Peptides against a protein of PDB entry 7BDX. Designs and how they scored, part 70

Target 1, 212 residues: chain A of PDB entry 7BDX
Amino acid sequence: EMGAAACTLLWGVSSSEEVVKAILGGDKALKFFSITGQTMESFVKSLDGDVQELDSDESQFVFALAGIVTNVAAIACGREFLVNSSRVLLDTILQLLGDLKPGQCTKLKVLMLMSLYNVSINLKGLKYISESPGFIPLLWWLLSDPDAEVCLHVLRLVQSVVLEPEVFSKSASEFRSSLPLQRILAMSKSRNPRLQTAAQELLEDLRTLEHN

## One batch from the design tools (peptide; aimed at target 1 I121)

Design b2_p22_5_s4 (made by RFdiffusion4, then SolubleMPNN; from b2_p22_5, 11 letters changed)
Fold by OpenDDE base, seed 3:
Structure b2_p22_5_s4 (fold): chain B 212 residues (1-212), chain C 212 residues (1-212), chain A 22 residues (1-22)
Amino acid sequence: as target 1 above (212 residues)
Amino acid sequence: as target 1 above (212 residues)
Amino acid sequence: PSGAKLGEKSIAPGAKLGKREE
């Protein structure tokens, strides 16, 4: 109970850039993000057994941790910290996104995908995550999610890769061969306007890259 | 482990006034401070049994909670919140200061006394804590602590009461009859310069109030 | 003049007083 409440408050205040700077200016940041990855991994591994109620203190705690990572990654210095000092946490997020089934832990997936998208604003971060083993198959796996918000954040991450020529050129052949274009075309007709727009923009970006 | 790390980060960032405002501007502040009091009480009750190592995650967690309360009380809006909305937490802090033996949990006592001193900057807060049952005997009990830092913060809280005529006048007879003047005189000769100064100032304030 | 009593802040272990990095 109390741990989840404290972590939820830390998540809320981490929306401030000055709070992110204060978190990172301390000597505890490295240890905190290391334990964050381990805690998130432990939670996802516990889901294969007992259906821990989504509203459990443990679920709220892990959501708050993922929210803190997202808010840290929203700031330039936070991205630089994650990419330079917390690569293991990024690897953990990628692994956990693969281990979660379609429709499983939707809110956690959204927060993890938002954190990866925010990291992708940093060119080193984008290179690091896109060069991760199985990254492109992972994007395909995540695009099979029934949740429109998960799919939206996957499409935004895909767009961040596609819009960076140095990153996209290295993976363009694998990307085109494994991208579920029919699924993206179906998303461009979604009743969800945010998903529809993101799918349409990505389809336009992909068409532009075929003509160049 | 992770809860103590998150709470320690929240303590660190709570040194910012803007972070205190952000904590209090949320709908979770009431619940957080309610659970804080319960958590601190549970920890102090657990000490009568197993000597929980002072460096335990639980000890660090409770120190961080007391530190957060101190930092909230350091700000005018935080004092107003504690006095208006978290009186039960103030009652808990007073109770826990009574339940702890001299020399027991010195760091926690210092943080709790700092929080009460900070609350005492607010006239409503000073009235509330000074009108608490057994407050004057509690100050005497706390002045028996062998720790110079505990004694310093007790003397500062006593000074806050003495310097407010409306508060001191109500309790002046009980205060003079139960205050360990010989102990304060001994503290005014302490080798600790901060304790020496605080004891000397309080003795001067008390002498001024005897002549008026 | 009762000098405005300043609230004391507690520093968490390892929380650097935020030197504003310029």
Scores: peptide ipSAE 0.090, ipTM 0.778, DockQ to the pose 0.086
OpenDDE base, seeds 1, 2, 4, 5: peptide ipSAE 0.035, 0.081, 0.089, 0.071; ipTM 0.759, 0.780, 0.779, 0.780

Design b2_p22_6 (made by RFdiffusion4)
Pose (drawn by RFdiffusion4):
Formats: C-alpha cells, sequence, structure tokens
Structure b2_p22_6 (pose): chain A 212 residues (1-212), chain B 210 residues (1-210), chain P 22 residues (1-22)
C-alpha cells in the first residue's frame, strides 16, 4: 500500500519538467527504470485474462509506473535518457503491448502507447521503436482493438513514424502490403472528431507518400 | 465591493491547473468550498420577492464563486477533490438549482450547471449527482426554463449522465425512458442553433442506446 | 517546429487521458 502511494505521488509531480530533470539527475533513476519494466512485466503475466477489477494498490501501482514513464518521456531529456539508458524498458513496453489481448488492460495500453509516441519524438527513440522486431505487425494488430482511445494512440504513433520518410523507408513493402486501409478509412468517418481527424490526417499522409 | 474584486481575480487565475492544485490545500485552514456554498445559499435566499439585479457587487461575487467551482472541477484532481471533500457544496448547488425559479438568476444557473457537468466527468461525481434526491424532477424543472443557455447546459448534463455504463441493466435503461422526450424533441427543432444541436446530439444518443 | 507541434499534441493527449480516466 505504501509503495503504491509513493508511486502515485511521483506520477503526480512527474508532470513537471523541473521534477523530471531532478529524477534523471539523481543517481538512482537507472535502477528505478530497470525494475519498472520487471514490475510491469510481472503484472501482465499475472493476469489470466479476466479484466483488472481496479486491483487495490496493484493496478494503481503499475498505472503509476506507466504514468511516470509517459511523463518522463514527455520531456526532451527524459525521452533522451530512456533511449540511452532504459532501452530494456522500451523493449518491455513493446513486448507487453503485443502480450495484452484486445480489450484487456485498456488504460495500461494507452499509457504505454503514449510513452512510445513521446519517445519517438527523439530521433534515436524513433529509430529504436521502428526497428524493433514485429513492430509493423504490432501496429496493425493494436488497431484491431475495439477501444477508440487505443486506436487514436496507435494512429498517432503511426503518423509519427510516417512523418519521417527516411525511417519509414527502411520498413517499406509491409507498410503497403499489411496496412489496415479499411479500418483507417472507417476511423476517418467516426463521430469522435479527435479519432476522425487523426485517421483523416494519416490517410492524407499515406496517400501522398505513395505518389510523391 | 472588495470581496467581489478578489473573487473575480481568483476566477481569472483559476483557469490554470497550477492555480487549481494550489487552491485544494487552502480549503483545509479556511474552509473555502464550505463557506462558498453558504455564500451562494445566502445569496439566493436574499432574493425573496425579486429576481437578479446584475452589474451589482453582490451579483459578481457569487458569479465568481460559481465560476471558481467550475474552473476547479474542470481539472481532474479538482473534480476528484470536490466529490471526496466538498460533497456538501455539490448538495448546495443541486439544491439551489431547484430552489431558483425559472428566469431567476439565469447566469448563476448556467455556471452551476457547468460545474455539475464537470464533476460528472469523474466516475464518483457522476454517481453522486445522478443519485441525488429529486435529480430527475430537477432535470425536468430546469428544462422548463425559457432561457436557451440554461436548457443547453441541462441537455449537456443529461447527455453526460446518459453516456457510460451506470450498470446498464435497467439502471440506466429507466433513466432514459423517464426524461422529457417531447421537450428534447421540441428543442431539436429550436431556432437557437447551439440548443438545437445539443438536443439533436442527445436524441441521437438516446436512440443509439435504446 | 515539428517537434514543438508533436509535444503540444502530447500535452493535449495527456489532458484528455486524465479527463477520461479521472
Amino acid sequence: as target 1 above (212 residues)
Amino acid sequence: EMGAAACTLLWGVSSSEEVVKAILGGDKALKFFSITGQTMESFVKSLDGDVQELDSDESQFVFALAGIVTNVAAIACGREFLVNSSRVLLDTILQLLGDLKPGQCTKLKVLMLMSLYNVSINLKGLKYISESPGFIPLLWWLLSDPDAEVCLHVLRLVQSVVLEPEVFSKSASEFRSSLPLQRILAMSKSRNPRLQTAAQELLEDLRTLE
Amino acid sequence: AAVEEREAVAKEDLAAFEDRYS
């Protein structure tokens, strides 16, 4: 209970750039981010499906962990630190997104997809994520999730890699062969404007790159 | 005059999340949200045989109080704080909406309905408001108001209550059937565009979940 | 400029996230 309370407080204050700089400056953050991935992996493996039932100081603990990782990556030196020091944590995030079934732990997937988008803002972070093993199959599969907030953050991440045609050029062929053009097109007609324009803007960039 | 000027200044700065977080600790020593409800209750009681005066120092004081409550509830931890600590203030807001006759204190009713919408974004806040005494009769009473802005914010709150699970096993199935569908339909053909669109959106949501 | 725009989107997404899961 005490461990989760401290992680929740750290999630609250981690929204500040001044606090994020202080976390990376203190010589204990490396250990914190290594054991964070282990705790997130342990939490996901412990779930035999079901749902989560807002596990008392268990789910709030991993949500605080993913929330901190997201708030750290939201700061320039935070996403820089993560791609240099905590590349194993990035591997764990990408692994846990594929390991989590559609509809299972939706809040955890959005926090994790938000952190991958933030890390992709860093040039090396974009290279590391896009060059990870089944990255493209993972993207199109996360789009098969019924939750609209998960689809929105997958489209945001796809738009981020698509916005760097150099990195996008390495992962060619499968971007044309396997992309769920129909699902992205359906998302460009959603009554939710943020999801609709995210898919509309991604479609504009996808059609423009195939011709230009 | 001085009290209202300081409250208006606080309403201006309360649009910041940093300021809202700073306000939530101050409620301990000076019961800001406890005495806010008393001031709002005292103001409406003082309008015995009369309606609003406006441009007054007293009118802008309570507008600033309701505006501050709304700006606090607009921040996630603000609406979380209100439903945990200031449930009496939420009771007062819901009570004063029913106590205010139609056409009386229109601006105050809109600001109060905006704060309830914001608190309803929090899961416990939604339960607390929808399970409050006389809540459905209050929605009907507020929709009988001639002012379009008040009707719009009632429909926005009703839409917030209609969306999300609320157990969904006839707990929310009866809430939808008990609404003034005729008045919502009349407002869907309204000459006020903002009101017409809110009633149209709500009607779509009522039909979608039927 | 593109980095700033992407950071702005991230801030908006965070705020929308907090609103959704509050």

Design b2_p22_6_s1 (made by RFdiffusion4, then SolubleMPNN; from b2_p22_6, 14 letters changed)
Fold by OpenDDE base, seed 1:
Structure b2_p22_6_s1 (fold): chain B 212 residues (1-212), chain C 212 residues (1-212), chain A 22 residues (1-22)
Amino acid sequence: as target 1 above (212 residues)
Amino acid sequence: as target 1 above (212 residues)
Amino acid sequence: SMIKKLQEQSKEDLKAFKERYA
């Protein structure tokens, strides 16, 4: 309980750029993010089927960890740190997103996807993630989720790839051949306005790429 | 291990006033400080005699908790919060300082004493602590510690009482009748320069009070 | 021009991905 409370407070204050700088400037940062990946992995491995105790201390603790990673990645120096010094954590997040079933652990998936999106804000981060083995199949796997919030964050991550010519060109053939167009079209008609807008924008971006 | 790492990071960033404000402005602050007292108490109760695994995750975790309290108390709004909303924690710290033997858990004692000193910076905090049952005997109990750093922080806390006429007047008779003058005189000749100076200043303050 | 605007929007949207301590 105490660990979860401390981690939750750390998550809250990590929304500040100055706090992120303070975290990263310390000699504890590497250890923290190393153990973070291991802890999230252990949690996901401990899940029994699709059942999750969302209100458990363990769940809240892991949510806070993922939230901290997201907030660190929201800042330029944090992205630089993650891509240069915490690649194992990025690999772990990608792996865990693949290990979770559709509908399983929605909040954690959203936080992990947000962290990956934030990492993708700079070209170095986007290149690292997009060059990961099975990245494109992972996007489609995640887009099969019944949860609109998960799908929204997948679409945003897909858009980050599509909008970067240097990255998209390397995977364009695989991307085009496997794109779940019908699924994205369905999302463009969603009752969720955020999901609807994200899907519409992505479809427009894809059309623009076909004309260039 | 992860809890200790998160708590240690929180300790580090809590040195900032803005971070303390962020912690206290959240709805998690009360819960955090409530569990903090319980966690420190559980740790002290779990200690076997004078033996302590200083490098254990449990020890580091509790040190970080005490450090956070100290850093919160170092700020005006933090002191106000502790005295108004976390009196149980202050009572717990006083109790734990009494429960620990001389030479036992030195680092924790120092952090707890630093937190009490910080709380004593405002009159409301000083009044609350000094009016606690057994406060004066506790000071002398703690001053029997063989560790110079513990004794230094005890002397500083004693000085906070002595320098506040409104507080000192209420306990002056008990204070004068029980003062370990020989012990303080011995400390004024310590090879530790910080301890030596603190003891000398306290002796001067006490002499001034006898002349007024 | 639209790609640049979308990249700028993505940077602006980063503020939306900061988890607030609520």
Scores: peptide ipSAE 0.018, ipTM 0.768, DockQ to the pose 0.067
OpenDDE base, seeds 2, 3, 4, 5: peptide ipSAE 0.075, 0.026, 0.040, 0.026; ipTM 0.789, 0.772, 0.773, 0.769; seeds 2, 3, 4, 5 fail the geometry check

Design b2_p22_6_s2 (made by RFdiffusion4, then SolubleMPNN; from b2_p22_6, 14 letters changed)
Fold by OpenDDE base, seed 3:
Structure b2_p22_6_s2 (fold): chain B 212 residues (1-212), chain C 212 residues (1-212), chain A 22 residues (1-22)
Amino acid sequence: as target 1 above (212 residues)
Amino acid sequence: as target 1 above (212 residues)
Amino acid sequence: SMEEELQQQAREDRKAFLEKYA
């Protein structure tokens, strides 16, 4: 309980750039993010048995951790830190996104996807994520999620790859062959306006790149 | 482990006034400080059996919590919050300082005493603490501590009471009769220059008030 | 509903994925 409360407060205050700088400027950042990855992994591994209620202290704890990572990745120095000094955490997030079933831990998936998107703002982060083993199959898997918000954040991440020609050119053939284009087309007809717009924009971007 | 790491980071960033304002401006502050008091109490109650190693994750967790309280109390809005909305936490700190034996949990005592001193910067906080049941006996008990840093922070707290005539006049007779003046005099001869100075200043302040 | 259709499609896609990669 106390740990969850502390992490939740840390999540809230980490919305500030100055707080992110303070977190990273200390000698404890590396250890914190290392343990963060381990904690998130342990939580996801524990889900195979007991239906951990989404509102458990453990769930809230992991959500707060994912939120902190997202807030850190929103800041330039935070992205640099994650890409240079916390790659294991990024690998863990990618792995956990693959281990979770469609519809499982939606809030956690959204936060993790937001963190990956924020990392993808940096070219180095985008390259690291997109070159990760199984990245494209992972995107396909995540686009099968019934949750519109999960799909939205996947589409945003895909768009970050597609909008960078240097990155997209390396995997363009695999992207085109492995993207569930019919699923994305269905999303472009969604009643959710955010999902609809993101899917339409991505389809337009993909068409533009086919003519080039 | 993760909880201790999160609390330690929160402690570090709470050294900023803006972070303290952010902690207090949220809807989670009351719950956090309520659980903080309970956690500290549970820790101290657990000490009667197993020699919890000072370097345990639990010890570090409680030190970080006490550090957060100290940092909050260092800021004007934080003192106001503690005195108005977290009196139970102040009562808990006073109780825990009484429950701990001389030489036991020195670091925790120092942090708790620092928090009480910070609260005492506000007249309302000073009144609340000094009017607490058993406050003067508690000061006597704490001045028996073999640790110079504990004694230093007790002397600072006593000085905050003595320097406020409105507060001191209410308990001046009890203070004069119950203060271990010989112990304070011994501290004024300490090889620790900080303790020596604090004890000398307090003795001078007490003498000045006897002539008035 | 569109949501039910999306869920059904997701199940079919998952089945196809498992058949392809399992």
Scores: peptide ipSAE 0.038, ipTM 0.743, DockQ to the pose 0.016
OpenDDE base, seeds 1, 2, 4, 5: peptide ipSAE 0.005, 0.012, 0.037, 0.005; ipTM 0.729, 0.733, 0.744, 0.732

Design b2_p22_6_s3 (made by RFdiffusion4, then SolubleMPNN; from b2_p22_6, 14 letters changed)
Fold by OpenDDE base, seed 2:
Structure b2_p22_6_s3 (fold): chain B 212 residues (1-212), chain C 212 residues (1-212), chain A 22 residues (1-22)
Amino acid sequence: as target 1 above (212 residues)
Amino acid sequence: as target 1 above (212 residues)
Amino acid sequence: SKIEELEKESKELLEEFKKKYA
């Protein structure tokens, strides 16, 4: 219980850039983010089924940890830290996103995807995550989720790849061959306006790339 | 492990006034400080002997919690919060200081005493803690500690009482009748310069009160 | 800059997420 409460407070205050700098400037940052990855992994491995106990201390704990990572990744120095010094955490997040079934741990997936997107703001971060083994299959696995928020954040991450020629060129063949175009087209007709817009923008970006 | 790491980071960043305001401005502050008190109490009750495992996760956890409380109490709005909304935590700290034997959990005692001193900066805080049942006997119990840092912070708290006429008037009779004058005089001759100074200042303040 | 715009958008989305789920 206390751990979850402390992590939740830390998540809240980590929205400040100065707090992120303070976290990273300490001698405990590396250990903290190492344990973070391990804790998240242990939680996912302990799940017996698709039902997440959202109100459990463990769930709140992992949720707060994912939120902290997201806030760190929202800041330039935080992205630099994650990409340079905590790559194992990024690998863990990618792995956990793959290990979770569609519809499983939806809120956690959203936060993890938000963290990856924030990392992708930097070219170095985008390169690292996009060059991870199985990244493109993972995107499609995640895009099969019934949850609109999961799909939205997957589309945003896909767009980050598409908008960066240096990254897209490396995976363009695999991307084009496996693209779930019908799924994205269906999302462009969603009643969810955010999902609809994200799908439309991605389709426009893809069309632009076909003509070039 | 993860809880201790998170609390330690939260402690570090809570040195900022803006972070304290952010912690207190949230809807989770009351619950957090309630659980803080309970966690500290559970830790002290779980101690089988005078030997503190300083490097244990539990010890680090409670140490960080006490540090957070101290940082909160260092800020005006934090003192107001503690005195108005988290009195149970203050009562718990006073109780735990009484439950611990001289020489037991020295570092934790120092932090708890620092938190109480910080609360005592405000008249309302000083009134509250000084009016707690058994407060004066507790001061003398704590002053019997062999540790110079514990004694130093006890003397500072005693001085806070002595320097405030409105507070001192209520307890002056009990204070004068039970004052361990020989112990304070011995401390005024300590090789520890901080303890020596604190004891000398307190003796001067006491002499001034006898002549008025 | 483009990065600053993306950071701003990401922060806004996270705050919206917190309001919805936290």
Scores: peptide ipSAE 0.056, ipTM 0.816, DockQ to the pose 0.207
OpenDDE base, seeds 1, 3, 4, 5: peptide ipSAE 0.031, 0.042, 0.028, 0.036; ipTM 0.789, 0.806, 0.772, 0.794; seed 3 fails the geometry check

Design b2_p22_6_s4 (made by RFdiffusion4, then SolubleMPNN; from b2_p22_6, 13 letters changed)
Fold by OpenDDE base, seed 5:
Structure b2_p22_6_s4 (fold): chain B 212 residues (1-212), chain C 212 residues (1-212), chain A 22 residues (1-22)
Amino acid sequence: as target 1 above (212 residues)
Amino acid sequence: as target 1 above (212 residues)
Amino acid sequence: SMVEKLLEESREDLKEFEEKYS
């Protein structure tokens, strides 16, 4: 209860750039983000047992942790910190996104995907996550999710890869050979306008790359 | 572990006025400070059993909570919030300061006393805490502590009472009849310069009140 | 800058998430 409340408050105030700088300026940041990854991993591993109610203090705590990571990754110095000093956390987020089944922990997936997208704003961050083993299969696994919000944030992350020639060139062959084109085409016809737009833009970007 | 780390980060960033405003501007503040009091009380009640190591995660968590309250009370809007909306927390802090033995949980006592001192900057806050049952006996109980830092912060809180005629007049008779003058005089001769100065200033303030 | 725009988008996404899931 108290930990979840404290973490939720920290999540809320971490939307401020100055708060992110204050978090990172202390000697406690490394420990905090290390334990964050461990806590998130422990939570996901516990899901295979009892149906943890989505509204539990434990769920709220892990959501707040993922939210803090997202807010830190939204700031330039936060991205640099994560990419330089907290790679294990990024690896954990990628692993957890792979461990979760389609439709499982949708809210957590969205926050984790938002954090990875924010990391991808930094070219160094984009390189790091895109060079992770199984990254391309992971994107397609996540794109199989029934939730439109999960799929939206996957498409945004895919777009970040496609729009960076230095990154895309390394994975272009695997990307083209495994691309779930029919799934993306189906999303371009979605009733969700955000998902529809993201899928259309990605399809246009992909067409541009085929003509080049 | 994670809760203590999150609370410690929140404590660090709560030194900012803007962070305090952000904490208080949310709907979660009331719940957070309610649970804070309960958590601190549970911790103090647990001390009668096993010697909890002062460096435990539990101790660090409660210290961070007390630190957050102190930082909130340092800001005008935070004092107003505590006095208007979190009186139970103030009552809990006063109770816990009475429940702890001399030399027990010195660091926690210092933080709680600092929070009460910060609350006392607001006349409404000073009135509230000084009108609490057993407040004067509590001050003298705390002034019996062997720790110079505890005694220093007690003297500072006593000074806040003495310097406010509207508050002091209500308790002046009880204050004068129970004042541990010899203890304060001994502190005015302390090797600790901060304690020495605080005791000297209080003695001067008391002399001024006797001549008026 | 593109970074500032992405920061704003990330903050908006977070706000939408908080509104949806709070």
Scores: peptide ipSAE 0.006, ipTM 0.741, DockQ to the pose 0.189
OpenDDE base, seeds 1, 2, 3, 4: peptide ipSAE 0.006, 0.006, 0.006, 0.005; ipTM 0.735, 0.738, 0.736, 0.735

Design b2_p22_7 (made by RFdiffusion4)
Pose (drawn by RFdiffusion4):
Structure b2_p22_7 (pose): chain A 212 residues (1-212), chain B 210 residues (1-210), chain P 22 residues (1-22)
Amino acid sequence: as target 1 above (212 residues)
Amino acid sequence: EMGAAACTLLWGVSSSEEVVKAILGGDKALKFFSITGQTMESFVKSLDGDVQELDSDESQFVFALAGIVTNVAAIACGREFLVNSSRVLLDTILQLLGDLKPGQCTKLKVLMLMSLYNVSINLKGLKYISESPGFIPLLWWLLSDPDAEVCLHVLRLVQSVVLEPEVFSKSASEFRSSLPLQRILAMSKSRNPRLQTAAQELLEDLRTLE
Amino acid sequence: MAPMAKLGERSMAPMAKLGERS
């Protein structure tokens, strides 16, 4: 209970750039981010499906961990630190997104997809994520999630890699072969404007790159 | 005059999340949200045989109080703090909406309805408002108001209550059937475009979940 | 009618923040 309360407080204050710089400056953040991935992996493996039932100081603990990782990656030196020091944590995030079934732990998936988007803002972070093993199959599969907030953060991540045609050119062929053009087109007609324009903007960029 | 000027200044700066977080600790020593409800209750009681005066120092004081409550509930930890600590203030807001006759204190009713919408974004806040005494009769009463802005913010609150699970097993199935569907339909053909669109949106949501 | 007042936004993860590219 005490461990989760401290992680929740750290999640709250981690929204500040001044606090994020202080976390990376203290010689204990490396250990914190290594054991964070282990705790997130342990939490996901412990779930035999079901849902989560807002596990008392268990789910709030991992949510605080993913929330901290997201708030750290939201700061320039935070996403820089993560791609240099905590590349194993990025591997764990990409692994746990594929390991989590559609509809299972939706809040954890959006926090994790938000952190991958943030890390992709860093040039090396974009290279590391896009060059990870089943990255493209993972993207199209996360789009098969019924939750609209998960689909929105997948489209925002796809748009981020698509916005760097150099990195996008390495993962060619499968981007044209396997892309769920029908699902992205359906998302360009959603009554939710943020999801609708995200898919509309991604479709504009996808059609423009195939011709230009 | 001085009290209202300081409250208006606080309403201006309360649009910042950093300021809202700073306000939530101050409620301990000086019961800011406890005495806010008393001041709002005292103001409506003082309008015995009369309606609003406006441009007054007293009118802008309560407007600033309701504006601050709204700007605090607009921040996630603000609406979380209100539903945990300031449930009496939420009671007062819901009470004063029913106590205010139609056409009386229109600006105050809109600001108050905006704060309830914001608190409803929080899961416990939604339960607390929807389970409050006389809540459905209050929605009907507020929709009988001639002012279009008040009707718009009632429809926005009703839309917020209609969306999300609320157990869904006839707990929300009866809430939808008990609404003034005729008045919502009349407002769907309204000459006020913002009101017409809110009633249209609510009607789509009522039909979607039927 | 009430321009100084602000309407909140619903969020599945309200404490989390998104970075800005520079």

Design b2_p22_7_s1 (made by RFdiffusion4, then SolubleMPNN; from b2_p22_7, 7 letters changed)
Fold by OpenDDE base, seed 3:
Structure b2_p22_7_s1 (fold): chain B 212 residues (1-212), chain C 212 residues (1-212), chain A 22 residues (1-22)
Amino acid sequence: as target 1 above (212 residues)
Amino acid sequence: as target 1 above (212 residues)
Amino acid sequence: MAPGAVLGERSIAPGARLGVRE
């Protein structure tokens, strides 16, 4: 209980850039993010079935950890830290996103996807995650999620790849051959305005790339 | 392990006034400090004998919690919060300081004493803690500690009482009758310059009060 | 502004007030 509460408070205050700098300026940052990855992995491995106790201390703890990673990645120095010094954590996030079933741990997926999106703001970060084994299949696996918010964040991450020619060119053939176009088209007709817009924008970006 | 790491980071960043404001501005502050008191109490109750495993995750966790309380109390709004909304936590700190033996959990004692000193900056806080049952005996119990840093912080807290006439007048008779003068005189001759100075200043303050 | 200066999206903890950076 207390650990979850402390971590939740840390998550809350980590929305401040200065707090992120303070976290990273300490000598404990590396260890913290190492243990973070392990903790998140242990949680996901302990999940039996599709039902997550959302209100459990363990769930709240892991949500807070994922939130902290997201908030760190929201800041330039945080992205630099993650890409340079905590690659194992990024690997863990990618792995966990693959291990979770569609509809499983929706809130956690959203937070992890937000963190990856934030990391993708740094070209070095985008390169790192996009060159991870199975990255493209992972995106499509995640896009099969019934949750609109998960799908939204997947589309945003896909857009980050598509909008970066240096990254997209390396995966363009695989990307085009496996693109779940019908699914994205369906999302462009979503009643969720954010999902609809994201899908439409991605479709426009993809059309632009086919004409070039 | 992860809980202790998260709490340690929260402790570190709580040295910032803005972080303290952020902690207190959230809806989780009350619950957090309630659980904090319980956690500290549980730790002290679980201590068998005089030897504390200083490097244990549990010890680090409790140190971080006490550090957070200290940092919160270092700020005006934090003192106001503690005195108005977390009196049970203050009661817990007072109780734990009484339950610990001389030489036991020195670092924790120092942090708790620092928090009480910070609370004493607010007259309302000073009144609250000084009117707690057994407060004067507690001060003398703590002054029997062999650790110079513990004794230093006790003397500082005693000075806070002595320098506030409205508080001192209520306890003056008990204070004077139980004052461990020989112990304070011994501290005024300490090789520790901070302890020496604090003891000398307190002795001067006490002499001034006897002539008024 | 250099790409490195772009703020990503923040995840807001439940009940955490975004301290409005004045």
Scores: peptide ipSAE 0.138, ipTM 0.832, DockQ to the pose 0.085
OpenDDE base, seeds 1, 2, 4, 5: peptide ipSAE 0.129, 0.095, 0.119, 0.122; ipTM 0.832, 0.831, 0.829, 0.832; seed 1 fails the geometry check

